# Designs tried in a protein design run: peptides against a protein of PDB entry 6FRK. Part 137

Target 1, 411 residues: chain A of PDB entry 6FRK
Amino acid sequence: NEEVLNAMLKEVCTALLEADVNIKLVKQLRENVKSAIDLEEMASGLNKRKMIQHAVFKELVKLVDPGVKAWTPTKGKQNVIMFVGLQGSGKTTTCSKLAYYYQRKGWKTCLICADTFRAGAFDQLKQNATKARIPFYGSYTEMDPVIIASEGVEKFKNENFEIIIVDTSGRHKQEDSLFEEMLQVANAIQPDNIVYVMDASIGQACEAQAKAFKDKVDVASVIVTKLDGHAKGGGALSAVAATKSPIIFIGTGEHIDDFEPFKTQPFISKLLGMGDIEGLIDKVNELKLDDNEALIEKLKHGQFTLRDMYEQFQNIMKMGPFSQILGMIPGFGTDFMSKGNEQESMARLKKLMTIMDSMNDQELDSTDGAKVFSKQPGRIQRVARGSGVSTRDVQELLTQYTKFAQMVKKM

## One batch from the design tools (peptide; made by RFdiffusion4, then SolubleMPNN)

Design b2_p17_7_s3 (from b2_p17_7, 10 letters changed)
Fold by OpenDDE base, seed 1:
Structure b2_p17_7_s3 (fold): chain B 411 residues (1-411), chain A 17 residues (1-17)
Amino acid sequence: as target 1 above (411 residues)
Amino acid sequence: EELLKLLKSILEFLSEL
């Protein structure tokens, strides 16, 4: 029994290390799981795999829980949120995402650019803020981030803003001058929350980076960025362990909407390849895919058209990163997209849609679109010319449609 | 549930492309 436990724990530890979980945390997890498993219960014929999986899940949940309640803004108050983090962590983008998140919830939100070190920092923030219709402050001439932050906070306090987000300078390296500047800004504006933004893609370096920030700045919250299909979520565990601060949000892509509140259990479930069915349901409901009642009724009648396929492709494209959606389905590992990057898969989907945009209503609304094209081969040549593709590409689409329609009609 | 099954089937299909 102990040999079986040790073998399974070795496999789990390997998978967690491959998921960029810090070696120290993996060791601690292994010890905690060994201490939590009753070997006598494992002897009683219980499913050893399920017991170990459940013990691993529980201990991972504890690793992302710092035992500290996350800061939340108070409605009708002026909440100053200071962002800190390295350059390239996605800090500036995350400021805009958080501002947009609160704005969509009916908070009076604004952005301050206190990054005087990076050329074009204010232009980038201004561009993002303008696209999202978020009020912003910054300077092209003032070089002291303390002055800009103080003036911006005062301005937006006087205008009764509820969420005041301050983006600070990031440097390429942990430099003492960066931390001194951050401390001067923090002392001047007296933030209600200090948010550390961490890039998950730095893997094993997450712990050392997060620790270096926490040792110098009173980090109260963490946001983890670049949790797209390529970044393994293990760095998030390292951030919590080093900062002793809760993860409040995650960034899951480049779009302003690729930002969600951190949920511990769904995140750990996804990290273990168990999927996130709850988050998938939430995303489906946010898209108002309830208009698919008409599609579900058509499917019950064995009807599925090229238009129905096109609409489903549009829905998938609206759900965000395809790798993220796949990772929410149990049994789809993150590696299931191994045949191309997400951009290539989206480009393929968009190519198929572009071919269908050159089809007529008779072709799109036919219950057997492939048969319409097979009866009149001149349609294939028309669609190919209209979409700028080969006749082979159109035939391939029709073959794919036929396979898909056969699969969906069996549901 | 039916929509999730449909979505799963679509995603399975797209993963084979």
Scores: peptide ipSAE 0.076, ipTM 0.731, DockQ to the pose 0.111
Fold by OpenDDE base, seed 3:
Structure b2_p17_7_s3 (fold): chain B 411 residues (1-411), chain A 17 residues (1-17)
Amino acid sequence: as target 1 above (411 residues)
Amino acid sequence: EELLKLLKSILEFLSEL
């Protein structure tokens, strides 16, 4: 029984290390799981694998729980949120994502650019803020981040903003000058929350980075970025362990909407490769995919049209990043799409939809599918002209549809 | 469950595109 436990724990520990979980945390988890498992209960014929998985899951949930309640903004108050983190962590993008999240929830939200170190920081923030219709403040002439932050906070307080997000400068390395600047800004604006933004893709460096920030500034919240595709998220546990601060949000892509509240259970489930079926169901329900029952019925009857394929492509595009959706399905590894492949796949999908937009209802709703086009080749030429593509591109779409329809009809 | 199978099949198809 102990040998079986040790073998299974070795597999789990390997998977956690491959998920960028810090080696110290993996060791601690292994010991905690060993202490939590009664070897006698394992002898009684219980599914040893399920018991170990449950114990591992429970210990990972504890590792991502700092034991501190997350700060939440108070409605009708002026909540100042200061962002801190390294350059390239996604900090500036995350400020815009958080601002947009609160704006969509009906909060009066604004952005302040107190990054005076990076040339074009204010232009980048201004561009993001303008696209999202978020009010912003910054300077092209003032070089003191304390002055910009103070003036911006005062301005937006006087204008009765409820969410005031301050983006600070980042550096490529942990430098004392960065920490002193962050302290000066924090002391001047007296933020209600300090958010540390961490890139999950830095793997084993997450602990040391998160600790360096927490040792210098009163980090109260963590946002983990780049949880799209390559980063398995194990660095998030390191951030919580080092900062003793809750993860409040995660960044799941490059778009302003690729931002979600952190949920412990789904995150740990994904980290273990168990998927997030619950979060997938929630996303499907949020999309009001009411037509899924009708589609399932059509599939039971062996019917799958070009319109049914088009509707499914629309549904996928609404679900967000393809890598994120894949990571929610059990047995799909996060590594299945590189970021470059995802954008290319989405561009291909949009191209296919543009071709289908030039099809008529008889073609889209045909139970014969691609055979309608083979019976009347003039349809291919019409669709090609209408969509501005080659007849070859239309034939390729029809070939892909035929393969897909054959796969779906076997379900 | 059937929806998950459908999503899986769509995602498998899109990965082969």
Scores: peptide ipSAE 0.069, ipTM 0.718, DockQ to the pose 0.110
Fold by OpenDDE base, seed 2:
Structure b2_p17_7_s3 (fold): chain B 411 residues (1-411), chain A 17 residues (1-17)
Amino acid sequence: as target 1 above (411 residues)
Amino acid sequence: EELLKLLKSILEFLSEL
């Protein structure tokens, strides 16, 4: 029994290390799981794998909980939120995402660019803010971030803004001058919350980076960025452990809407490769796929058309990044798609849809679309010319449709 | 559940593309 436990814990520890979970946290987890598992209960014929997974899940949930309540803005008050983080962490983009998130919730939100170090920082913030219709402040001439931050905060306080987000300078490295500048800004504006923005893609460097920020600045919240399907979420655990601060939001892509409140349970489920069935159901329900009942009824009758396939492709494209959707399905590890493969798969899907856009209703609504094309090969040449593709590409689509329709008919 | 199975099958199919 102890050998089986040790073997399974070794597998889990390997997977967590591969997920960029810090080695110290993995060791602590292993010890905590060993202490929480009753070996006698494991002898009683219970599913040993499920029990270990549950124990691991519980201990990971504890590692993500800093024991500190997340700061929340107060409605009708002026809430100053200062952003800190390295250059390339997605800090500036995340400022815009957070502002947009609160704006969509009916908060009076604004953005301040106090990044004087990076050329074009204010232009980038202005572009993002203008696109999202978020009020912004910054300077092209003022070089002191303390002055810009103070003036911007005062301006938006006087205008009764509820959410005042201050973007600060980032550096490529941890530099004492950066931390001094951040402290000067923090002291001048006295933020209600300091948000550390961390890039999940930096893996094992997350702990050291997060600690360096916490040791210099009173970080009270963490936002983890670049959790787009492939990002190994293990660095987020390291950030929480180092900052002792809750993760409040995650960035799941490059779009302004690719931003969500942090949920512990779904995050740990994804980290363990258990998927996020609940989040998948929620995404499916948000799409108002009411037409899926009609599809399910057609499928029960063994009917599946090229139009039905096209509509399903549209639905999947609306769900967001394929890597994210696949990562929500149990047994589809985040490793199944590389970022390069996602854009390529989306491009392939769009190509297939473009071919189908050149089909007529008789072809799209046929219960055997491939048979319609096989009976009249001139249709393939018409569709190929209409969509600007080869006759081979159309034949490949029809082959794919036939395989898919056969799979779906077996459901 | 049936919808999730369908979506899974579609996503599996798309991952093989």
Scores: peptide ipSAE 0.070, ipTM 0.715, DockQ to the pose 0.075
Fold by OpenDDE base, seed 5:
Structure b2_p17_7_s3 (fold): chain B 411 residues (1-411), chain A 17 residues (1-17)
Amino acid sequence: as target 1 above (411 residues)
Amino acid sequence: EELLKLLKSILEFLSEL
């Protein structure tokens, strides 16, 4: 029994290390799991694997919970939120995502660019804010971030904004000058919350970076970015351990909507490769995929048309990045689609949809599917001309549809 | 469950494209 336990714990520890979980946390988790497992209960014929998985899950939940209540904005007050983090962490993009999240919830939100160090920081923030219709402040001439932050916070307080987000300078290196500047800004604006933005893709460096920020500024919240399939998220555990601050949100893509409140249970489930079935069900329900019952019924009758395929492609495109959706399915590893492959797959999907937009209802709704085009080759030439593609591209789509329809009919 | 199987198969298919 102890040998079986040690073997299964070795596999879990290897998977957690491969997920960028800090080696100290993995060692501590291993000892905590060993101490929590009663070897006598393991002898009673219970599924030893399920018991170990549950013990591991429970200890990971404790590692991501700092035991501190997350800060939440107060309705009808001016809540000042200061963002801190390294350059390239996604800090500026995350400011816009958070502002947009609160705006969609009916909060009066604004953005301040106090990043004077990076050329084009204000233009980038202005572009993101304008696209989202979020009010913004910044300067092209003022070089002191304290002045810009103070003036912007005062302006938006006087205009009765409820959420005032301040973006600060990020640098490539942890320089004392950057931390002194952040402290001067924090002292001037007196933020209600300081948010550390961390890139999940930096792996084992997450602990040292998160600690360096917490040791210099009063970080109260963490946002983890770039959790787009590939980032295994183990660095998030290191950030919580180092900052003793809760993860409040995660950034899950490049779009302004690729931003969600942090949920412990789904995150740990995904980290263990158990997927996020609950989050997938929630996404499916948000899309009003009630039409899927009609599709499932058609499939039971062995019917699957080009229109049915097109509708499924639309539904998948609405669910967000493929890497996220795959990462919600049990047994799909986070590494299943490289970021380069995701944009390419989305471009291929859009190309296929554009070809189908040039098809007529008889072609889309045909129970014969691709055989309609084989019986009348002039249809392929019409669709190719209508969509601006080659006849080969249309034939490739029809070949792909035929393979897909055969796979779906075997379910 | 059937929807998850369908979605899985669509995503597997799209990953092979």
Scores: peptide ipSAE 0.080, ipTM 0.729, DockQ to the pose 0.128

Design b2_p17_7_s4 (from b2_p17_7, 11 letters changed)
Fold by OpenDDE base, seed 3:
Structure b2_p17_7_s4 (fold): chain B 411 residues (1-411), chain A 17 residues (1-17)
Amino acid sequence: as target 1 above (411 residues)
Amino acid sequence: TELLKLLKNILEFLSSL
């Protein structure tokens, strides 16, 4: 029984290390799981694998819980949120995502660019803010981030903004000058919350980075970015352990809406490769995919048209990044699509949709599907000319549709 | 759930493209 426990714990520890979980946390988790499992209960013929998985899940949930309640903004108050983090962490993008999140929730939200170090920082923030219709402040002439932050906070306080987000300078490395600037800004604006933005893709470096920020500034919240594609998010555990601060949001892509509140259980489930069925159901429900019941009924009758395929492609494109959706399904894992393959797959999908936009209703709604085009080859030439593609590209789409229809009709 | 099977099949298809 102890040998079986040690073997299963070795597999779990390997998977956690491959998920970028810090080696110290993995060792501690292994010890905690060993102490939490009664070997006598394991002898009673209970599913040993499920018991170990549950114990591991429970200990990972504890590693993500700092025991501190997350700060939340107060409605009708002026809440100042200061962002800190390295350059390339996605900090500026995350400021815009958070601002957009609160704006969509009916908060009077604004953005301040106090990054004077990076050339074009203000232009980038202004571009993001303008695209999202978020009010912004910054300077092209003032070089002191303390002055810009103070003036911007005062301006937006006087205008009764409820969410005032301050983006600060980042550096490529941890530098004392960066931390002193952050302290000066924090002291001047007296933020209600300091948010540390961490890139999940830095793997084992997450602990040291998060600790360096927490040792210098009063980090009260963490946002983890780049949880799209290859980053399994194990670095998030390191950030919580080092900062003793809760993860409040995660960034799951490049779009302004690729941003969600952090949920502990779905995150740990995904980290263990168990998927996130709950989050998948939530996403499906948010998309109002009411038409899926009608599609399921058509599929039960062995019907699947080119229009039905087009609608499913639209639905998938609305769900966000394919890597994220795949990572929510048990057994697909996050590695099923490389980031390069995802953009290429989305481009292929858009190309297929553009070809279908040149089809008529008789072609799209035909129960014969691709046989309509085989019976009348002139349709292929019409669609090819209408979509600006080759007749070969249309034939390839029809081949893909036929394969897809055969797969879906076997459900 | 039939929806999850559908999504799985769609995603398997898209990964095979």
Scores: peptide ipSAE 0.088, ipTM 0.733, DockQ to the pose 0.110
Fold by OpenDDE base, seed 1:
Structure b2_p17_7_s4 (fold): chain B 411 residues (1-411), chain A 17 residues (1-17)
Amino acid sequence: as target 1 above (411 residues)
Amino acid sequence: TELLKLLKNILEFLSSL
């Protein structure tokens, strides 16, 4: 029994290390899991695998919980939120995502650019803020971030803003000058919350970076970015362990909407490849896929047209990154689509849709589907010319549609 | 549940492309 436990724990530890979980946390997890497993219950014929998985899940949940309640803004108050983090962490993008999140929730939200070091920082923030219709402040001429932050906070306090987000300078290296500047800004504006933004893609470096920030600045919240790619999220555990601060949000892509409140259980479920069915249901519901009732009824009648396939491709393209959607389905590991495969799959989908855009309503709405094209080969040549593709590409689309329709009609 | 099954089948199909 102990040998079987040790073998299974070795596999789990390997998978967690491959998920960018820090080696110290993996060791601690292994010890905690060993201490939490009753070997007598394992002897009683319980499914050893399920018991170990549950123990691992429970201990990972504890590693994400710092035991500190997350700061939340107070309605009708002026809440100052200061952002800190390295250059390239996604800090500036995350400021805009958080501002947009609160704006959509009916908060009076604004952005301040106190990044005087990076050329074009204010232009980037202004562009993002303007696109999201978020009020912003910054300077092209003032070089002191303390002056800009103080003036911006005062302005937006006087205008009764509820959420005042301050973006600060990032550096490429941990420099004492960066931390001194951050402390001067923090002392001047007296933020209600300091948010550390961490890039999950830095893997094993997450612990050292998060610790260096916490040792210099009173980090109270963490946001983890770049969870849309090769970053398996293990760095999030390192951030919590180092900062002793809760993760409040995660960034899950490049779009302003690719931002969600952190949920411990779904995150650990995804990290273990168990999927996130609840988050998938929430995303499906946010898409207003009410039109899916009509599709489900068509499917019950054995009907599935080229238009029905086109609409499903549009829906999938609206759900965000394919890697994220696949990672929400149980049995699809996050590794199932590399970043290269995602762009290629999206390009393939767009190509298929472009071919379908050259089809007429009789072709798209035909219950005979691909047989309409087989009966009248001139349709294939018309569609090929209209979409700028080969007749082979159109035939391949029709073959794919036929396979897909056969799969979906068996549901 | 039927929608999730549909989505799964769509994603499985797309992964096979």
Scores: peptide ipSAE 0.111, ipTM 0.757, DockQ to the pose 0.075
Fold by OpenDDE base, seed 5:
Structure b2_p17_7_s4 (fold): chain B 411 residues (1-411), chain A 17 residues (1-17)
Amino acid sequence: as target 1 above (411 residues)
Amino acid sequence: TELLKLLKNILEFLSSL
């Protein structure tokens, strides 16, 4: 029994290390799991694997909980939120995502660019803010981030903004001058919350970086970015442990909507490769995919048309990034789609849909599927001309459809 | 369950493209 436990714990520890969980946390977790498992209860015929998984899950939940209540903005007050983090962490993009999240919830939100170090920082923030219709402040001439932050916060306080987000300068290295600048900005604007933005893709470096920020500024919240397919999120546990601050949101892609409130249970489930079936069900329900009852009935009868495929592609495109959706399915590791493959897969999907937009209802609704094009080759040439593609591209789509239809009809 | 199975199969197909 102890040998089986040690073997299973070794597999879990290996998977957690491969998920960028800090070696010290993995060791501590292994000891805590060993102490929590009664070997006598394991002898009673319970599924030993399920018990170990549950013990590991409980200990990971404790590692993600800092024991500190997350800061939440107060409605009808002026809440100043300062963002801090390294250059390339996704900090500026995350400021816009958070502002947009609160705006969609009916908060009066604004953005301040206090990044004077990076050329084009203000233009990037302005572009993101304008696209989201979020009010913004910054300067092209002022070089002191303290002045810009103070003026911007004062302006938006006077205009009765409820959420005032301040983006600060990032650096490539932990320079003392950066931390001094961040402290000067924090002292000038007196933020209600300081948010550390961490890139999940930095792996084992997450602990040291998160600690360096917490040791210099009063980080009260963490946002983890780049949880899109490649980053297994193990660095997030290290950030919580080092900052003693809760993860409040996660960034799950490049789109402004690829931003969600942090949920401990789904996150740990994904980290363990258990997926997030509940979150997948919630996403499916939010899309009102109940119209799929008609599709399920068609499938039971062995019917699947080009239109049925097109509608499923539209539904998937509404769910968000493919990496995120796949990561919700048990047995799809986060590594199943590389970021490069996701954009390419989305471009391929859009190309297929554009070809299908040039098909007529007789072609889309044909129970013969691809055979309608084989019987009348002139249809392929028409669709190719209509969509601006080769006849080969249309034939490839029809081949893909035929393979897909055969797979789906076996369900 | 059938919808999740369908979604899985669609995503598996799209990942193979």
Scores: peptide ipSAE 0.096, ipTM 0.740, DockQ to the pose 0.110; fails the geometry check
Fold by OpenDDE base, seed 2:
Structure b2_p17_7_s4 (fold): chain B 411 residues (1-411), chain A 17 residues (1-17)
Amino acid sequence: as target 1 above (411 residues)
Amino acid sequence: TELLKLLKNILEFLSSL
């Protein structure tokens, strides 16, 4: 029994290391799991794999919980939120995402650009803020981030803003000058919350980076970025362990809406490759796919049209990144679609939809679309000309439709 | 749910493209 436990724990530890979980945390987890598993209960014929998986899940949940309640903004008060993090962490984009998140919830939200180091930082923030219709402050002439941050915070306090987000300078490396600048800004504006933004794709470097920020600045919250299917998220555990601060949000893509409140259970489930069925159901329900009942009813009758396929493609495109959606399905690892493959798959999907946009209602609504085209080959040539594609591309779409319809009819 | 199976099958199909 102990050999079986040790073998299974070795597999889990390997998978966690491959998920960028820090080696020290994996060792601690292994010890905690060993201490939590009763070897006598494992002898009773219970599914040893499920028991170990549950014990691992429980200990990972504890590693994500810093034992500190996340800071939350107070409605009707002025809440100053300072962002800190390395250049390339997604900090500036995350400021805009957080501002947009609160604005959509009816908070009077604004953005301050106190990044004087990076050329075009203010233009980038201004562009993002303008697209989202978020009020912003910054300077093209002031070089002191303390002055910009102080003036911007004072301005928006006087205008009774509730959420005042301050973006600071990043650096490419941990530099003492960066930490001194961040401390000067923090001392001047007296933020209610300091948010550390971490890139999940930096892997094993997450602990050392997060610790360096926490040792210099009073980080109270963490936001993890680039959780877009490539980063397995193990670095997030390292950030929590190093900062002793809760993860409050995650960035799941490049769009302003690719931002969600952190949920411990779904995150650990995804990290273990268990998927997130609940979050998938929630996403499906948020789409108000009322038309899915009509589709399911058609499918029960063995009917599936080119239009039904088109509508399903539209629905999937509304769900967000395919890698993220696949990562929510048990047995689809986060590695199932590379970022390059996702953009390519979306481009392929859009190409298929563009071909279908050149079809007529008789072709789209036929219960055997491929047969309509096979009986009248002139339709293929018409659709090909209408969509600017080859007759081969149309034939390939019809072949794909036929395969898909056969798969769906077996449900 | 049948919807989740459908979605899975669609996503599997799209990943095979």
Scores: peptide ipSAE 0.087, ipTM 0.730, DockQ to the pose 0.092

